# Peptides against a protein of PDB entry 8PQO: the designs that were tried, part 48

Target 1, 252 residues: chain A of PDB entry 8PQO
Amino acid sequence: VLLKEYRVILPVSVDEYQVGQLYSVAEASKNETGGGEGVEVLVNEPYEKDGEKGQYTHKIYHLQSKVPTFVRMLAPEGALNIHEKAWNAYPYCRTVITNEYMKEDFLIKIETWHKPDLGTQENVHKLEPEAWKHVEAVYIDIADRSQVLSKDYKAEEDPAKFKSIKTGRGPLGPNWKQELVNQKDCPYMCAYKLVTVKFKWWGLQNKVENFIHKQERRLFTNFHRQLFCWLDKWVDLTMDDIRRMEEETKRQ

## One batch from the design tools (peptide; made by RFdiffusion4, then SolubleMPNN)

Design b1_p12_6_s3 (from b1_p12_6, 6 letters changed)
Fold by OpenDDE base, seed 2:
Structure b1_p12_6_s3 (fold): chain B 252 residues (1-252), chain A 12 residues (1-12)
Amino acid sequence: as target 1 above (252 residues)
Amino acid sequence: PLVELEYQRAAT
């Protein structure tokens, strides 16, 4: 098991982020090759549990069409089906990813708290001390180009170059986070994303767990760079606007 | 709600 807490600081408010996140997901989904293919939505309903209220979704990602034929033919039954259960109770979210074949030997859990701070809270997910000491805190700086793979880099998605016309935010210089403290008019928040990865397979555990974390970090980095650089596109949108956009995206 | 995996799918 490998646990890391990714802390993504953004010059947006928690309330703004809710819109921006949904917009950015929808926008990114439009650019998906074979968008929606192989995705089966089993459940999409409101939930209430332990005082937590939100939207619960259960999706199955069928990867058969996304792997080479020889992989599909050699893959054990259920190995190419990934289940994603998500509880969205913003500002808290939880996603649990499992695989039919691996069962309890595979788990990706992503628990996110969105807080109006600069990523300074320790153990926001309230883990036991023994567990928390094993969690690596990883700060993602969306303005740090060195954290972006060259193949992922786009100038139009570079927070260090972007200037929001509507809000005046950006560009984000090397010390933007420190400077935020002095900018009383600029909101800020941190997404605390606790990622738990378990992959119990002899000889592959560490490799796969580290690989998954690497991919998650890459995803979080690129996503939030986009989210910020798309600020002018979503900052004036309402949740109703987002819902319409999501509906349109689902048709793809 | 399914932000991480959905976006990851889009990014690959």
Scores: peptide ipSAE 0.058, ipTM 0.790, DockQ to the pose 0.186
Fold by OpenDDE base, seed 1:
Structure b1_p12_6_s3 (fold): chain B 252 residues (1-252), chain A 12 residues (1-12)
Amino acid sequence: as target 1 above (252 residues)
Amino acid sequence: PLVELEYQRAAT
């Protein structure tokens, strides 16, 4: 088991982020060809549990059509079905990813708290001390180009170059986070993403767990760079606007 | 939900 808490600081408010996140996901989905192919939505309903109230979604990703024929033919039953269960109770979210074949031997859990701070809270997910001591805190700086793969880099998605016309935020210089303290009119937040990865196969555990974390970090970095650089596109949108965009994306 | 679609992109 490998646990890391990714802390993504953004010059937006927690309320703004809710809109920006939805927009950015929808926009990214539009840009992906074949997106949603092989995805089955089993459940999409409101939930309430232990004071947590939000939307619960259960999706199955069927990978049979996305792997070579010989892999499909040799794969054990259930091996190519990935289950994603998500509890969206913004500003808290939880996603659990499992596989039918691997059962308890495979788990990706992503728990996110969105807080109006600069990533200074310790153990925001309230883990037991024994568990928390094994968590590596990883700060993602969206302005740091060195954290971006060359193949992922786009100038129009570079926070160090972007200037928001609507809000006046950006570009983000090397010391942008420290400068936020002096900019009383600029909101900020941190997404605390606790990622738990378990891949309990002998000889492959560390390799796969580290690989998955690497991919998650890459995703978080690129996504939030986009989110910020698309600020002028979503900052004036309402939740109703976002819902319309989501419906349009589902139809495509 | 937003988080789900975000991770879907990563998986695809």
Scores: peptide ipSAE 0.075, ipTM 0.808, DockQ to the pose 0.198
Fold by OpenDDE base, seed 3:
Formats: structure tokens, C-alpha cells, sequence
Structure b1_p12_6_s3 (fold): chain B 252 residues (1-252), chain A 12 residues (1-12)
């Protein structure tokens, strides 16, 4: 098991982020090619548990069409089905990814708290002390180009170059986070993303777990760079506007 | 990438 808490600081408010995240997801989905095929939505309903209220979704990703024929023919029952269970109770969210074949030997869990701070809180997910001491805190700086792969880099998605016309935010210089403390008219937040990865197959545990974390970090970095650089596109949108856009994206 | 997109959708 490998646990890391990714802390993404953004010059937006928690309330703004709710809109921006929805917009950016919809926009990113439009830009993705080959995505969405083989996705089955089993459940999409409201939930209430232990005072937490939100929307629960259960999706299955069928990978049969995405692997070579010989792999599909040899794959055990359930091996090519990935289950995603998600609890959306913004500003809290939890996603659990499992596989029918691997069962308890495979788990990806992503738990996110969105807080109006600069990523300074310890153990926001309230883990037991013994578990928390094994969590590596990883700070993602959306303005740091060195954290972005060359193949992922786009100038129009570079927070160090972007200037928001509507809000005046940006560009984000090397010390932008420190400067936020002195900019009282600029809101800020941190997404605390606790990622738990478990892959219990012998000889591959560390390799696969580290690989998955690398991919998650890459995703979080690129996504939030986009979110910020698209600020002028979503900052004036209402939740109703976002919902309409999301519906249109789902139809594609 | 696809899984991540779905995750982000669930987060909102």
C-alpha cells in the first residue's frame, strides 16, 4: 500500500472551484479522444451517510474492446471490468476504484477535501496516527513548469503566462503562493487529495503502485493548470450553466 | 485519463 496526499493550491475560492471543476471536466472530456467507450453507469442517486449528503455514482469500465484479442480471450472472468464508486459531497469527495477479478488485491482510493487555506492543515482526512505517519505530502505547484512533462506542456495552459481579464489574477510567478497572503482581494484554496494505492501481486506491488501515483500526480497537475487558465471561461457561469454543459458533453 | 475524468466529474 502506498499513500500520498497531494495538495493543490489554487488562487480561487472553494465556491468558485465548484463551478470551475465542473466546467474543466466537461471541457477536458470534449478534448479527449477515445474516451467514454465501454462505460456503464449502474447507479446515480443521492445518498446520506453519517451526516454526509451528496450524490453517489457506480460506474463500470469495460475494457474488453481496449485490449488485444488474445488478452481478451485469456483474461479471467471480471479481469477486464473496472468498478468506480464515487461519493460527491462537495467540498468533500471520495472515489474508490476496484477490479472484479483482483478483488482485495487491487484498490485505488482518492479522497478530497477542498479547504480555504494554503495547504497547511495536517491530516484533514483524520487518519489514525499510525496511518498518517506513512502518508507523504506532495505539494503541486501549478505555476512550476518543471512539474509538467514536455509532451503535456501547452502555452495556453501555462499559469505562469496566463492573465485573467475578468478577475485580474495571474500570471503566477515563482512566489505566487507567498504573495497571496498579501493579496486580500484574491481568494485561495487547497485541494487535499489523499490517494491510496494497493496492488498486492508479488513482484509488482511497488512498481505498479508508484506508477499509478505518477499518473495521478500528472493528472492533478495538468487538470488544475487548465482549470486556472480557463478561469475567464467559467468564473461567470452559474451552476445551471455548468449542468447544461455537462449534459451536452455526456451526449458526445 | 478516462478514469480521472470520471473521477473529476464525481467530485463536482
Amino acid sequence: as target 1 above (252 residues)
Amino acid sequence: PLVELEYQRAAT
Scores: peptide ipSAE 0.065, ipTM 0.796, DockQ to the pose 0.324
Fold by OpenDDE base, seed 5:
Structure b1_p12_6_s3 (fold): chain B 252 residues (1-252), chain A 12 residues (1-12)
Amino acid sequence: as target 1 above (252 residues)
Amino acid sequence: PLVELEYQRAAT
């Protein structure tokens, strides 16, 4: 098991982020070919549990058409079906990813708290002390180009170059986080993303767990760079506007 | 990539 807490600091408010996140997900999905092919939605309903209230979704990703033929032919039954269960109770979110074949030997869990701070809270997910000492805190700086793969880099999605016309935020220089403390007119938040990865196959545990973390970090980095650079596109949108966009995207 | 994007959608 490998645990890391990714802390993404953004010059937006927690309330703004709710709109921006939904917009950016919808926008990013439009840019990908294949849409929702191979995705089966089993459940999509409101939930209330242990004081947590939000939206619950259960999806299955059928990967049979997404892998090479020889892999599909040799894969055991259920090995290419990924289950995703998600609880969205913003500002708290939880996603659990499992596989039918591997059962308890495979788990990806992502728990996120969105807080109006600069990533200074310790153990925001309230783990036991013995568990918390094994968690590595990883700070993602959306303005740091060195954290972005060359193949992922786009100038129009570079926070170090972007200037928001509607809000006046950006560009983000090397010391933007330190300077933000002295800017009373600019809101800020941190997304605390606790990622738990378990892959219990002898000889492959560390390799696969580290690989999955690398992919998650890459995803978080690129996504939040986009979210910030698209600020002028979503900052004036309402939640109703976002819901309309989501419905339009589903039809593609 | 699509799976990762869908994950973000579910997490939002």
Scores: peptide ipSAE 0.054, ipTM 0.786, DockQ to the pose 0.387

Design b1_p12_6_s4 (from b1_p12_6, 5 letters changed)
Fold by OpenDDE base, seed 2:
Structure b1_p12_6_s4 (fold): chain B 252 residues (1-252), chain A 12 residues (1-12)
Amino acid sequence: as target 1 above (252 residues)
Amino acid sequence: ALVELDYQRAAT
């Protein structure tokens, strides 16, 4: 098991982020080819549990069409079906990813708290001390180009170059987080994303767990760079606007 | 939809 808490600091409010996140997901999905292929939505309904109230989604990702034929032919039954259960109770979110074949030997859990701070809270997910001491805190700086793979880099998605016309935010310089503290008119938040990865397979556990974390970090980095650089596109949108966009994207 | 869920879809 490998646990990391990714802390993504953004010059937006928690309330703004709710809109921006949904917009950016929708927009990113439009730009992605084959993103909806093989996705089966089993459940999409409101839930209430232990005082938590939100939207629950259960999806199955069928990967058969996304792997080579020989892999598909040799794959054990259920090995290419990924289940994703998601509880969206913003500002708290939880996603659990499992595989039919691996069962308890495979788990990706992503738990996110969105807080109006600069990533200074320790153990926001309230883990036991023994567990928390094994969690690596990883700060993602959306302005740090060195954290972005060259193949992922786009100038139009570079927070260090972007200037929001509507809000005046940006560009984000090397010390933007420190400077943000002195900018009383600029809101800020941190997404605390606790990622738990378990891949219990002889000889591959550490390799796969680290690989998954690497991919998650890459995803979080690129996504939040986009989210910020698309600020002018979503900052004036309402949640109703977002819901309309979501309905439109379902057709794609 | 949960953002993390959409993240995984985007990562695929």
Scores: peptide ipSAE 0.085, ipTM 0.810, DockQ to the pose 0.194
Fold by OpenDDE base, seed 3:
Structure b1_p12_6_s4 (fold): chain B 252 residues (1-252), chain A 12 residues (1-12)
Amino acid sequence: as target 1 above (252 residues)
Amino acid sequence: ALVELDYQRAAT
């Protein structure tokens, strides 16, 4: 098991982020190749549990069409089905990814708290002390180009170059986080993303767990760079506007 | 990456 807490600091408020996140997801989904082939939505309903109220979704990703025929023919039952269970109770979110065949030997869990701070809180997910001491805190700086793969880099998605016309935020220089404290007119927040990865297969545990974390970090970095650079596109949108956009995206 | 995007869309 490998646990890391990714802390993404953004020059937006928690309330703004709710809109920006949904917009950016919808927009990014339009730009993604491969589509949603083999995605089955089993559940999409509101939930209330232990004072947490939000939307619960259960999806199955069927990978049969995405693997070679010989793999599909030899794959055990359930091996090519990935289950995603998600609880969205913004500002808290949780996603659990499992595989039918691997059962307890495979788990990806992503738990996110969105807080109006600069990523200074410790153990926001309230882990036991013994578990918390094994969590690596990883700070993602959206302005740091060195954290972005060359193949992922786009100038129009570079926070170090972007200037928001509507808000005046950006560009983000090397010390933007420190300067933010002195800018009373600029809100800030941190997404605390606790990622738990378990891949209990002999000889591959560390390799796969580290690989998955690398992919998650890459995703978080690129996504939040986009979110910020698209600020002028979503900052004036309402939640109703976002819902309409999401519906349009689902039709694709 | 795609899984995360799908999750966030469903969380409306």
Scores: peptide ipSAE 0.076, ipTM 0.808, DockQ to the pose 0.235
Fold by OpenDDE base, seed 5:
Structure b1_p12_6_s4 (fold): chain B 252 residues (1-252), chain A 12 residues (1-12)
Amino acid sequence: as target 1 above (252 residues)
Amino acid sequence: ALVELDYQRAAT
């Protein structure tokens, strides 16, 4: 098991992020090759449990058409079906990813708290001390070009170049996080993403767990760069606007 | 080649 807490600082408020995240997820999904092909939505409903209230979704990603033929032919039954269960109780979110074939030997869990701070809180997910000491804190800087793969880089999604017309935020210089403290009118937040990865196959555990973390970090980095650079597209939208857009998309 | 998934998608 490998645990890392990714801390993403953004020059937006917690309230703004709720809209921006949903918008950016929808937009990013539209840009994916093949669209929703191979995605099955089993459940999409409101939930309430232990004081947590939000939206629950259960999706299956069928990867048969996404892998080479020889992999598909050799894959055991259920090996190419990924289950994603998500609880969105913003500002708290939880996602659990499992595989039908691997069962308890495979787990990706992503738990996120969104806080109006600069990523300074320790153990925001309230782990036991013995567990917390094994968590690596990783800071993601959306303005740092060196954290982005060359193949992922787009100038229109570079926070170091973007200037928001509607808010006046950006571009983000090398010391933007330090300077943010002195900008009284600029809101800020941190997304604390605790990622738990378990892959219990002898000889491959560490390699696969590290690989998955690398992919998650890449995803978080690119997504939040997009979220910030799309600020002018979503900052004036309300949650009601987002819900209407989602309903319209479902009808297509 | 590479199989990549974007988790926590709102849209199908």
Scores: peptide ipSAE 0.073, ipTM 0.789, DockQ to the pose 0.245
Fold by OpenDDE base, seed 1:
Structure b1_p12_6_s4 (fold): chain B 252 residues (1-252), chain A 12 residues (1-12)
Amino acid sequence: as target 1 above (252 residues)
Amino acid sequence: ALVELDYQRAAT
């Protein structure tokens, strides 16, 4: 098991982020070919549990059409079905990813708190002390180009170059987080993403767990760079606007 | 595929 808490600081409010996240997901999905293919929605309903209230979704990602024929033919039953269970109680979210074949030997859990701070809270997910001491805190700086792979870099998605016309935010210089403290008119937040990865196969555990974390970090970095650089596109959108965009994406 | 993950999507 490998645990890391990714802390993504953004010059947006928690309320703004709710809209920006939905927009950015929808926009990114439009740019992906074959988005939604092989996705089965089993459950999509409101839930209330232990004082947590939100929307629960259960999806299955069928990967049979996403792998070569020979892999599909050799894959054990259930090996190509990925289950995603998500509890969205913004500003808290939890996602649990499992596989039918691997059962309890495979787990990706992503728990996120969105807080109006600069990533200074320790153990925001309230882990036991023994568990918390094994969590690596990883700060993602969306302005740091060195954290971006060359193949992922786009100038139009570079927070160090972008300036929001609507809000005046950006560009983000090397010390943007420190400067933000002195800018009372600029909101800020941190997404605390606790990622738990378990891949309990002898000889492959460390390799796969580290690989998955690397991919998650890459995703978080690129996504939030986009989210910020698209600020002028989403900052004035309503939830109804977002719903329309999601429906349009589903039709593609 | 990662873009489709629900943890990035708030319930609408």
Scores: peptide ipSAE 0.087, ipTM 0.813, DockQ to the pose 0.284

Design b1_p12_7_s1 (from b1_p12_7, 5 letters changed)
Fold by OpenDDE base, seed 1:
Structure b1_p12_7_s1 (fold): chain B 252 residues (1-252), chain A 12 residues (1-12)
Amino acid sequence: as target 1 above (252 residues)
Amino acid sequence: MELTWERLKLIY
């Protein structure tokens, strides 16, 4: 098991982020050619548990069409089905990813708190001390070009170049996080993403767990760069606007 | 929705 807490600081409020996140997910999904193929939504309903209220989703990702034929032919039953269970109780979210074949031997859990701070809280997910001592805190700086793979880099998605016309935020210089403290009119937040990866196959555990974390980090970096650089597209949208967009996307 | 597996498809 490998645990890392990714801390993503953004020059947006917690409330703004909710809109921006949903918009950016929807926009990214539209840009995917063949989006929705192999995705089965089993459950999408409100939930209430232990005082937490939100939306619960259960999706199956069927990877049969996404792997080579020889892999499909050799794959055990259920090996190419990924289950995603998500509890969205913003500003808290939890996603649990499992595989039918691997069962307890495979887990990706992503737990996120969105806080109006600069990533200074320790153990925001309230882990036991023994567990917390093994968590690596990883700071993602959306303005740091060195954290972006060359193949993922787009100039129009570079926070170091972007200037929001609507809000005046950006571009983000090397010391932008420190400068935020002095900018009374600029909101900020941190997304604390605790990622737990479990892969219990002998000889492959560390390799696969580290690989998954590498991919998650890459995803979080690119996504939040996009979210910020798309600020002018979503900052004036309401949650009702987002819901309409989601409904329209489902009909397409 | 949060960063779901759907978004992970973009990086693979």
Scores: peptide ipSAE 0.053, ipTM 0.756, DockQ to the pose 0.401; fails the geometry check
Fold by OpenDDE base, seed 5:
Structure b1_p12_7_s1 (fold): chain B 252 residues (1-252), chain A 12 residues (1-12)
Amino acid sequence: as target 1 above (252 residues)
Amino acid sequence: MELTWERLKLIY
């Protein structure tokens, strides 16, 4: 098991982020060439549990068409079915990814708190002290080009070049986080993403767990760069606007 | 394997 807490600091408020996140997810989904092929939505409904209220989703990703033929031929039954369960109770979110074949031997869990701070809170997910001791805190700087793979880099999605016309935020220089403290009119938040990866196959555990973390980090980095650089597209939208957009997208 | 943005809808 490998745990890392990714801390993504953004020059937006927690309330703004809720809109921006949903918009950016919708926009990014439209840009995917693969479409929804192989995705089955089992559940999409409101939930309430232990005082937590939000939206629950359960999806199955059927990977049979996404893997090489030799993998498909050798894969046991259920090995290419990935279950994704998500609880969106913003500002708290949880996603659990499992595999039918591997059962308890495979887990990706992503738990996110969105807080109006600069990533300074320790153990925001309230882990036991012994568990927390083994968590690596990883700061994602959306302005740091060195954290972006060359193949993922787009100039129009570079926070170090982008300036919001509507808000005046950006571009984000090398010391933008420190400067933010002195900017009374610029809101900020941190997304604390606790990622738990478990892959219990002898000889492959460390390799696969590290690989998955690398992919998650890449995803979080690119997504939040986009979210910020799309600020002018979503900052004036309301949650009702987002809901209408989602409904329109579902009908198409 | 590229992580699909469809997955992001569940993460967020």
Scores: peptide ipSAE 0.058, ipTM 0.751, DockQ to the pose 0.131
Fold by OpenDDE base, seed 4:
Structure b1_p12_7_s1 (fold): chain B 252 residues (1-252), chain A 12 residues (1-12)
Amino acid sequence: as target 1 above (252 residues)
Amino acid sequence: MELTWERLKLIY
């Protein structure tokens, strides 16, 4: 089991992020609809548990074409059907990813708190002290080009170049996080993403777990860069606007 | 691994 807490600081509010996240997911989904790997939605319903209220989703992802060759060699064709169970109770989210073939030997759990801070909270997910000692905190800087793979880099999605016309935010220089503290009019938040990866196959555990974390980090980095650079597209949208967009996307 | 945004739907 390998645990890392990814901390993504953004110059947006927690409330803004909710809109931006949903918009960015929807926008990205539209751009990928041409790929033959289907997402099957099994469940999409509201839930309430222990005072937590949100939306529960159960989806199946067919990832056979999306995984590296070495993963395909290890996984039978049917084993690349990934079940995702997600509990979205923003500002808290939890996603559990499993597959039927590996059962308890494979788990990806992503738990996210969105907090109006600069990533300064320790153990925001309230892990036991012994478990928390084994968590690596990883800071993702959306302005740091060195954290972006060359193949993923797009100039229009570079926070170091982007300036929001609507909000005046950006471009994000090397010291943007430090400067943010002094900017009374610029909101900020941190997404604390605790990622638990379990892959219990002898000899491959560390390799696969590290690989998955590398992919998650890449995903988080690229997504939040896009989210910020698309600020002018979504900052004026309401949650009702987003819901309409989601409904339209589901119909297509 | 091409991380498609479809995987973002898994995380969010």
Scores: peptide ipSAE 0.061, ipTM 0.748, DockQ to the pose 0.159; fails the geometry check
Fold by OpenDDE base, seed 2:
Structure b1_p12_7_s1 (fold): chain B 252 residues (1-252), chain A 12 residues (1-12)
Amino acid sequence: as target 1 above (252 residues)
Amino acid sequence: MELTWERLKLIY
């Protein structure tokens, strides 16, 4: 098991982020062909549990069409079915990813708190001390070009170049986070994303767990760069606007 | 909502 807490600081408020996140997910889904292919939504309903209220989703990702034929033919039954259970109770979210074949031997859990701070809180997820001591805190700086793979880099999605016309935010220089503390009029937040990865296959555990974390980090980095650089597209949208957009996206 | 597996597929 490998745990890392990714801390993504953004020059947006927690409330703004809710809109921006949903917009960016929807927009990214539109821009990517085949993003919804092989996705089965089993459950999508409101939930209330232990004072937490939000939206619960259960999706199955059927990867049979996404892998080479020889892999599909050799893969054990259920090995290419990924289950995603998500509890969205913003500002808290939890996603649990499992595989039908590996069962308890595979887990990706992503637990996120969105806080109006600069990523300074320790153990925001309230882990036991024994567990917390094994968590690596990883700061994602959306302005840091070195954290972006060359193949993922787009100039139009570079926070170090982007300036929001609507808000005046950006571009984000090398010291933008420190400067943000002194900017009374610019909101900020941190997404604390505790990622737990478990892959219990002999000889492959560490390799796969690290690989998954690498991919998650890459995903978080690119996504939040987009979220910020698309600020002018979503900052004036309401949650109702987002819901309409999501409905339209689902129809495509 | 958390980053979905759908988005993960974009990375792979």
Scores: peptide ipSAE 0.055, ipTM 0.754, DockQ to the pose 0.418

